# Peptides against a protein of PDB entry 4ASU: the designs that were tried, part 168

Target 1, 270 residues: chain A of PDB entry 4ASU
Amino acid sequence: ATLKDITRRLKSIKNIQKITKSMKMVAAAKYARAERELKPARVYGVGSLALYEKADIKTPEDKKKHLIIGVSSDRGLCGAIHSSVAKQMKSEAANLAAAGKEVKIIGVGDKIRSILHRTHSDQFLVTFKEVGRRPPTFGDASVIALELLNSGYEFDEGSIIFNRFRSVISYKTEEKPIFSLDTISSAESMSIYDDIDADVLRNYQEYSLANIIYYSLKESTTSEQSARMTAMDNASKNASEMIDKLTLTFNRTRQAVITKELIEIISGAA
Target 2, 83 residues: chain B of PDB entry 4ASU
Amino acid sequence: FTFASPTQVFFNSANVRQVDVPTQTGAFGILAAHVPTLQVLRPGLVVVHAEDGTTSKYFVSSGSVTVNADSSVQLLAEEAVTL

## One batch from the design tools (peptide; made by RFdiffusion4, then SolubleMPNN)

Design b2_p19_3_s1 (from b2_p19_3, 10 letters changed)
Fold by OpenDDE base, seed 3:
Structure b2_p19_3_s1 (fold): chain B 270 residues (1-270), chain C 83 residues (1-83), chain A 19 residues (1-19)
Amino acid sequence: as target 1 above (270 residues)
Amino acid sequence: as target 2 above (83 residues)
Amino acid sequence: SLEEAVLETLKRIAEKERE
């Protein structure tokens, strides 16, 4: 390679490194915030799920309508964050279909649709875009919940699939249940609860759905930012190593060129 | 007893004597071994009576309250502030 | 080239995000 070529490559790699370093810093800042905000959100969300865990809600076998909500974002360069969710969504959808269930899908974040639209387009109810640029709020979750409830799809039960944050270097794709009002109302295990007004229960379920969605968004965001930070860090390190290697190559090539030129001058061939 | 909003935790699996909550059907007190129930919150005052006799007050917006058979309670408010 | 290697690294990261 010529000195010009090497110089061009060096410049290119340095620019890439600047980008990856910048992205790392941005992700780090977002991660720090997300992690702080996840602490109360987790308590809040886990609290919302307590009823379903304790009541052990069962859906009758004859009920066939199932909803899958996949939670991710619109932004890439965050490792396997999106593919992990999509993979589990596909697995769940296939299992449900094999069991004779009707499956509909909601995607939170455009990346879900990007991955699944070719194979599952007919199953999509709606995809929520503009996810990931700002931290999710409870208002955002409420909007999603409301749109779901107003979608006209009368599901019996469902699942929300998202990445749960474990640590800066680890997340786990998990599934939490969602239930329709009818399913909750008719569940035998709910009989131990005092007589609850139908309107109260409806309102309760609306909050429950919003709560769970909010929780999933916070877990997903924290996981995503952490994963992006790690990915960009790795990319930056790789770029650094390549810069070092290219620099050595440049120096060697430069010396070779100089030597060649000197020889030509001395020999009179120039 | 867990009391939280999306952005703040006030109690996390704590033992309390009594919690007074404002619900759409009326305010009620949650004591130990309260019957399981589900309610939705209306804007109003939450009063937490701790085991040590201290009382704390909170203003809450909408939300939900769950009393389970195992005596666990989840008070989840959309917005909540200490008074 | 080394440049391509860096780009490939980024591509691998992106590919992991795909099914």
Scores: peptide ipSAE 0.030, ipTM 0.867, DockQ to the pose 0.013; fails the geometry check
Fold by OpenDDE base, seed 4:
Structure b2_p19_3_s1 (fold): chain B 270 residues (1-270), chain C 83 residues (1-83), chain A 19 residues (1-19)
Amino acid sequence: as target 1 above (270 residues)
Amino acid sequence: as target 2 above (83 residues)
Amino acid sequence: SLEEAVLETLKRIAEKERE
């Protein structure tokens, strides 16, 4: 490699390092906000899931329609955030298919579609884009919920898959159940609840879905920002190491060039 | 008793004496050992009666309330403010 | 896109760390 080549590469890497450092800072800020907003969101979301946990709602085996909702975002450079969700979605889809279930997929965030489109295009109902630029709001979740409910796919049971935030260095891909109105209304475990008006139950389920989606978005966002922060930090460190190596190479090459030139001058070959 | 909005937690697994909630079917009071039920909130006043006798008032928008067999209650409002 | 370029660069960086 010529000195010029090394210099160009050095410059390029230095610029990239600046970008990654900047991105790290941005991610850090977003993470801090996300983490703060996750606290109440988690209470809210877990509260919404409490019914399903306590009632132990089971879907009859004869019910075959299953919906998988994968939650991530449109943005990259966040490590394995998207691939983790996609991997679990694939696994779940395969398991369900093996069990004779019909599986449809909804992707929240364009990255899910990007990963699964080739292999699961026929199973995709809808993909929600423009996720991740702004912190998710309950309104966003409501829109997603509404669109899902209006998709025309009458699922019996579903799975929402998202990354749950554990710590700044850890997330876990998890699955939470979603149930159709029919499944809830027909569940034996619901018998302990007083006569619930059908309209009330419908509305309740709509809120439940929105709540769960909102929760998943908040978990996902926090996980993503944390992962991005880590990824950018690692990238910056790697860039630094590369800069050091290239700098050494540059210096050695420069010395060699100088030596060669001197020899040529001394030998009269110049 | 858990009472939360997407952005704020008012009560988290707290013991309360009574919670008055506005539902689409009407306002009702949730007491200890209330029968399990699911309700949808209408905009209105939530009144929480604490065990110490303190009464707190909140305005809530839409949402849901769940009373479980184990006496746990989840009041989840889309929006809620302390009054 | 800048993002793609960054990703590509990062991948290259990562690959070099494994040699």
Scores: peptide ipSAE 0.030, ipTM 0.864, DockQ to the pose 0.013; fails the geometry check
Fold by OpenDDE base, seed 1:
Structure b2_p19_3_s1 (fold): chain B 270 residues (1-270), chain C 83 residues (1-83), chain A 19 residues (1-19)
Amino acid sequence: as target 1 above (270 residues)
Amino acid sequence: as target 2 above (83 residues)
Amino acid sequence: SLEEAVLETLKRIAEKERE
């Protein structure tokens, strides 16, 4: 490569590094907010899941309709955030199919659809887009819950798959259960709950679904922002290493050119 | 006793003497060893009676309340404010 | 060039993230 070529590449990589550093800072700001907002959201969401844990809700074996909700976003450049969710969705879908279950999929965020559309297109009920540009609100979760409940798909049980935030450097893809109204109503363990009419239970279930979705969105958002920070940091470091290598190459090439010119002068061959 | 909204936590696994909640089926008080139940909140006042005798009041919008067999209670409001 | 295309894409993404 010529000195000019190397210089051009150096300039380009330096510019990329500036951009990745800037993006890291933006992600950091969003992460800080997300982490703060996750604290109450986690208490709220975990509280909503308490019933299912304590009541030990079980779906009859003869029930075959299973819903998988994958939660991520539309936004890229965040490492393995989307692929992790998709991978677990694929695994779950395969296992359920092998067990003779009917599987339908809902994607929260366009990235899920992007990854799974070729292999699982027929299983998708709906994909929610425009996720991740702004922090998710309870209103957003309610909209998703309402859409699901009004979809006409009569699932027996389901799973919501999302990345749970562990730390700034760690997340874990997890699954939480979703139950239909019929499943809850027919569960033997629910008999201990006194004076529950059908209308109350239906309304309760609607809130429960919205709560779980909201919780998953908050976990996902926090995980995503932290992962993006890491990704941008790694990109910046990689750029730095490349700059160093190219700089060395530039210096060596420059010296070679100078040496050649000196030899030509000394030899009179110029 | 856990009382939270999506954006704020008021009580987290706390011990309280009594919680009065506004439900669609009517307002009722949750005491120790209350029978398990599920209810949906209506807009109204929540009154928390602490074991030390202090009382705190909140206004809540929609939401749910769960009383479990183990006496744990989850009060989850879409919106809640301290009064 | 590929490098230029990547740079432009990153710029656009960064701008959107700031908004």
Scores: peptide ipSAE 0.024, ipTM 0.867, DockQ to the pose 0.017
Fold by OpenDDE base, seed 5:
Structure b2_p19_3_s1 (fold): chain B 270 residues (1-270), chain C 83 residues (1-83), chain A 19 residues (1-19)
Amino acid sequence: as target 1 above (270 residues)
Amino acid sequence: as target 2 above (83 residues)
Amino acid sequence: SLEEAVLETLKRIAEKERE
């Protein structure tokens, strides 16, 4: 490579490094906010899931319709955040299919669709876009919940798959159950909650779904921003190493050129 | 007893004597060993009676309340403020 | 998007370094 080529590459990599550093800082700011907002959101969401855990709601085996909700975002450059969710979605879909279940998929965030559309296009009901640019609100979750409930797909049970935040360096892809109103209403374990008005139960379920979605979004967002910070940091470090290598190459090449010129002068060569 | 909104936690697995909640079908008090029930909140006043005799008041917009068989209670409001 | 552009650039650079 010529000195000019090396110089051009150096400039390019340095510019990229500036961008990755900037993105890291942005992600850091978003992470700090997300982590703060996750604390109450987790209590809220876990509280909403308590009924399902305590009631031990079971879906009859003859019921075949299963909904998978994958929660992620539209934004890339965050390590394995999207692929982790997609991987678990694929696994769950395959397992359910093997069990004779009908599987439909909802993607929260465009990246889910991007990864799964080719192989699972026929299973997608809807993809929610415009996720990840701003912190998710309960309003956002409510909109998603309403769209799901109004989708016309009468699932029996479902799974919401998202990345749960553990620490700045760790997240885990998890699955939580969701149930249809009919499944909840018909569950034997719900008998202790008898005498509940049907309208009340419907409204309750709508809140529960919104609550769970909100919780999943908050977990996902926090995990994503943390992962992006790490990814951008790694990218910046890699760029730095490359800059160092190219700089050494540049220096060596420059010296070689100088040496060659000196030899030509000494030798009387033109 | 857990009482939270999406953005704020007021009680987290706390022991309380009684919680008065406004529901769509009317207000009722949740005491120890209350029968399991599911309710939807209407806008109104929540009153929490602590074991030490202190009383706290909150305004809630909407949401849900769950009383489980194990006496655990989840009060989840879309919006809530301390009064 | 900027993110996509950055990613593509990084990929390109990585490929060149492997050669």
Scores: peptide ipSAE 0.024, ipTM 0.863, DockQ to the pose 0.013

Design b2_p19_3_s2 (from b2_p19_3, 12 letters changed)
Fold by OpenDDE base, seed 2:
Structure b2_p19_3_s2 (fold): chain B 270 residues (1-270), chain C 83 residues (1-83), chain A 19 residues (1-19)
Amino acid sequence: as target 1 above (270 residues)
Amino acid sequence: as target 2 above (83 residues)
Amino acid sequence: SLEEYIREVLKKIVEKERK
C-alpha cells in the first residue's frame, strides 16, 4: 500500500472511531435512564403477569389461533438484540405451526419486520415503527395494545417475546404469555375469582396487555441501549487497534520510502 | 401486597392489614384472606393500612387490582401519587 | 567498496520495511 492509501484508510477509520465513540456516549446516557426507569416498570410488569402465573390459564386444545408479539426497536448497531428476538419468534412460530396452530405476528420495531419479512410476511398483522428514538411510555404501550385489540384478529393465546435486561453486559430473550378475553373468560382456573363482570374483565385485560407491552418495551430498551453501548465500545476499540496497525504500517512505509530515496541519491539515480 | 405505577413503586410484596381501593363497580376494602377477585380502578383514593397502624393515602387515575387465592394482591395504577 | 556496502544494506532495509 502507498502512503496515500494508508493515510486515506487512517482518516476513514479515525472518523469511524469518532462516530462509534459518540454513539457509545449517547447509548450510555440512554442506558442510564432506561435502567433507572426499568426498576419500577419491572415491578409493575411482573405484577401484571402474576395473575397468569397463579391462575395457570390453559388454552383448550381445539383453540388454534396464536399471536406472537416480538418487541425490539427500529435502530441497529446493538449486537444481537434484534436477531435474538427474531430467532425466538421463528422458533416459536415453527413449533406452533408444527402443533397445528395458526400463527400471526406483530412486530414492535421495524427491525423485526426487516428480519422476518421474507419468510413470514404472510403471518404479519402489523409492524409498529418509530420505536427506539425516545423512551417508551405507558401511553405508547397503550396505543399498541389498543391497535392490537382492534386489529380484528381474534387470537386465543399469544406470546410476547422481548429481551429482558440482566446487566450491562447481559440480556436474555424471554417469552411471556398473553391471553385473549375469551380464553380468560372460559378458563376453568378463573372460576375461583369471584363475581367477575364481563365488562370489568374486558377492561382488566386491556390494562393487562398494555402493562405487559409496557414492561416488555422497558426491558427491551434497557437491553438494547446497554448492548449498543457495548457494541460501540467494542467497535471503538477495534478501530483503535486498526489505527495502531495502520500507523505502524505508515511509519514503516515512510521509512522505506526515505531509504529508497537515499539509495537513489547514493547510487546517483537522482 | 404490591402497589405500583409504571414509574413508581409504592409497595413491593409488603404485608399490609387492609387496602381500600376505588373500583369501577364500587370501592371496597381488601383484607387478609379476601376472596380472589379482579377489579378495575376508577379515579379515586387508595388507602393502605399498614400492620403498624399507620395509613397512607394515594390518588390513582386508573388501573387494575388483583386478589389471588394465595392472598397476594397486585394494585397496578396507570398513575398514582402520594397524598 | 564502502559505498557499495551501504547501498546493499539500505536495499535490505527497504525490503524488510515493505509490506
Scores: peptide ipSAE 0.006, ipTM 0.826, DockQ to the pose 0.004
Fold by OpenDDE base, seed 3:
Structure b2_p19_3_s2 (fold): chain B 270 residues (1-270), chain C 83 residues (1-83), chain A 19 residues (1-19)
Amino acid sequence: as target 1 above (270 residues)
Amino acid sequence: as target 2 above (83 residues)
Amino acid sequence: SLEEYIREVLKKIVEKERK
């Protein structure tokens, strides 16, 4: 490689490093906010899930319609955030299919669709786009919940799959159950709950769904920003190492060129 | 007893004496060992009576309240403010 | 998109480092 080539590469990598550093800082800021907002959201969301855990709602085996909701975003450069969710979605879909269940998929964020479109296109009901540019709000979750409820797909039970935030360096892909109104209404375990008006139950379920979606979005966002921050940091470090290597190569090449020129001068070959 | 909005937590697994909630069917008080129930909140006042006798008042918009068989209560409001 | 471009460049960088 010529000195010119090396210099060009050095300049390119340095520019990339600047970009990755900048992105790291942006991700860090977003992460800090996301983590702060996740604290109450987690309490809120976990609270909403308490009923399903305590009531031990079981779906009859004869019910075959299962909905999988994958939660991620539209944005890349965040490590395995999207692939982790997609992987679990695939696994769950395969398991359910093997059990004779009908599986439909909803993607929150365009990346899920991007990953699963080729293999699972027929199972997709809807993909929600424009996720991840702004911090998710309860309003956003409500819109998604409403769209789901109005989709016309009469699922019996479902699963919401998302990345739960653990720490700045760790997340875990998790699954939480979703139940249809009919499933809840018919569940034997619900008999202990006093005469619940059908309209009340419907409204309750709508809130529950919105709550769970909101929670999942907040977990996902925090995980994503953290992962992006890490990814950008790693990229910056890798760039730094490459810069060092290229700098050494540059110096060696420069010396070789000088030596060659000197030899040519001495030998009279120029 | 858990009382939270999407953006704020007021009570997290706390022990309380009584919680008065506004529901679509009317206001009711949640006491210890209240029968399991599900309700939807209407805009109104929530009053939390702590074991130490302290009373806290909140205004809530919409949401849900769950009373479970184990006496755990989840009050989840879309919006809530301390009064 | 700028993001796609950055991704591609980053992938190239990572791949080159592994060689």
Scores: peptide ipSAE 0.022, ipTM 0.858, DockQ to the pose 0.014
Fold by OpenDDE base, seed 1:
Structure b2_p19_3_s2 (fold): chain B 270 residues (1-270), chain C 83 residues (1-83), chain A 19 residues (1-19)
Amino acid sequence: as target 1 above (270 residues)
Amino acid sequence: as target 2 above (83 residues)
Amino acid sequence: SLEEYIREVLKKIVEKERK
């Protein structure tokens, strides 16, 4: 490589390093906000799941319709955030299919569709786009829940798959159950709950779904921002190392050129 | 007893004497060992009676309330403010 | 897009380091 080529590469990498550093700072700011907002959201969301955990709602074996909701975003450069969710969705879909169940998929965020469209296009009901630019609101979750309930797909049970935030350096892809109104109303374990009106139960289920979706979005957002911050930091460090290596190469090449020129001068004068 | 909105937590696994909630079927009080039930909230007043005799009041919008067999209660409002 | 460009460059950086 010529000195000119090395110099051009150095300039390019330095520019990239500036960009990754800036992106790291932006991600850090968004992460800080997301983490603060996750605290109440987690209490709220976990509270919504308490019924299903305590009632141990079971779906009859003859019921075959299963819905998978994958939660991520539209934005990249966040490590394995999207691929992790997609991987678990694929695994779950395959397992359910092997068990003879019908599987449909909803993607929250365009990245899920981008990853799964080639292999699972026929199973997709809907993909929600424009996720991740702004912090998710309860209103956003309600819209998603309503769309799901009005989709016409009468699932019996389902799974919502998302990244749960653990720490600034750790997240875990998890699955939580979702149930249809019919499944909840017919569950034997629900018999202990006193005289629940059908309309009340329907409304309750709608809130429950919205609550769970909201919770998943908040967990996902926090995980994503943290992962992006880490990814950009790693990229910046890698760029720094490459700059150092190229600088050494430049210096060596320069010395070689100088030496060659000196030899030519000496040999020509002789 | 857990009482929260999406953006704020008021009670987290707390012990309380009584919680009065506004539901679509009417306002009712949740006491210790209340029978399990599911209800949907209507806009109205929530009153929490603490074990020490203090009371706190909240205005809530829509949401849900769950009373479980183990006497745990989850009050989840879309919006809630301290009054 | 800028994002795609950054992603490509980052991939190249990672690949070159492995090599």
Scores: peptide ipSAE 0.023, ipTM 0.860, DockQ to the pose 0.013
Fold by OpenDDE base, seed 5:
Structure b2_p19_3_s2 (fold): chain B 270 residues (1-270), chain C 83 residues (1-83), chain A 19 residues (1-19)
Amino acid sequence: as target 1 above (270 residues)
Amino acid sequence: as target 2 above (83 residues)
Amino acid sequence: SLEEYIREVLKKIVEKERK
């Protein structure tokens, strides 16, 4: 490589390092906010899931329609955040198919579609885009819930898959159940919940779905920002190492050029 | 007893004496060992009676309330403010 | 997008380093 080539590469990598450092700082700010907002969101979301855990709602085996909701975002450069969700979705879809279930998929965030488009395009009902630019709100979750309920796909049960935040250095891809109104209404375990009007139950389920989606979005966002911080830090370190290596190469090459020129002068060949 | 909005937690697995909630059918009082039920909130006043005799008042917009067989209660409001 | 640009630049850098 010529000195010019090395210099050009050095400049490029230094610019990338500046960008990754800046992105790390931005991710840090977003992470701090996300973590703060996750605390109440987790209580709220876990509270919404309590019914399903306590009632032990079971879907009859003869019911075949299953919905998978993958929660991620549109934004890249966050390590394995998107691939982890996609991997879990693929695994769940395969397991359900092996059990004779029909599977449809909803993607929250464009990255899910990007990863699963080739292998699962026919199973996608809808993909929600423009996720990740701003913190998710309950309004956003309500819109997603409404669109899901109006999708026309009459699922019996479903799974929402998202990254749960553990710490600044750790997240875990998790799955939570979603049940259709019909499944809940027909569940034997729900018989103890007396005097429930059908309209009340419908409205209750709409809130429940929105609540769970909101919770998943908040967990996902916090996990994503944390992962992005780590990814950008790693990228910055890698860039630094590359800069050091190229700088050494540059210095060696420069000395070689100087030596060659001196030899030419001494030999009279110049 | 858990009472939360998407942005704020008021009670988290707390023991309370009674919670009065506004439902579509009217006011609903949740006492200890109340029968399991599901309700939807209407805009109105929530009153929490603590075991120590203190009373707290909240305004809620909409949401849901769940009373489980184990006497756990989840009051989840879309929006809630302390009065 | 900035992300795409960064990915492309990184890819090019990695490819050049492997040669």
Scores: peptide ipSAE 0.025, ipTM 0.873, DockQ to the pose 0.012; fails the geometry check

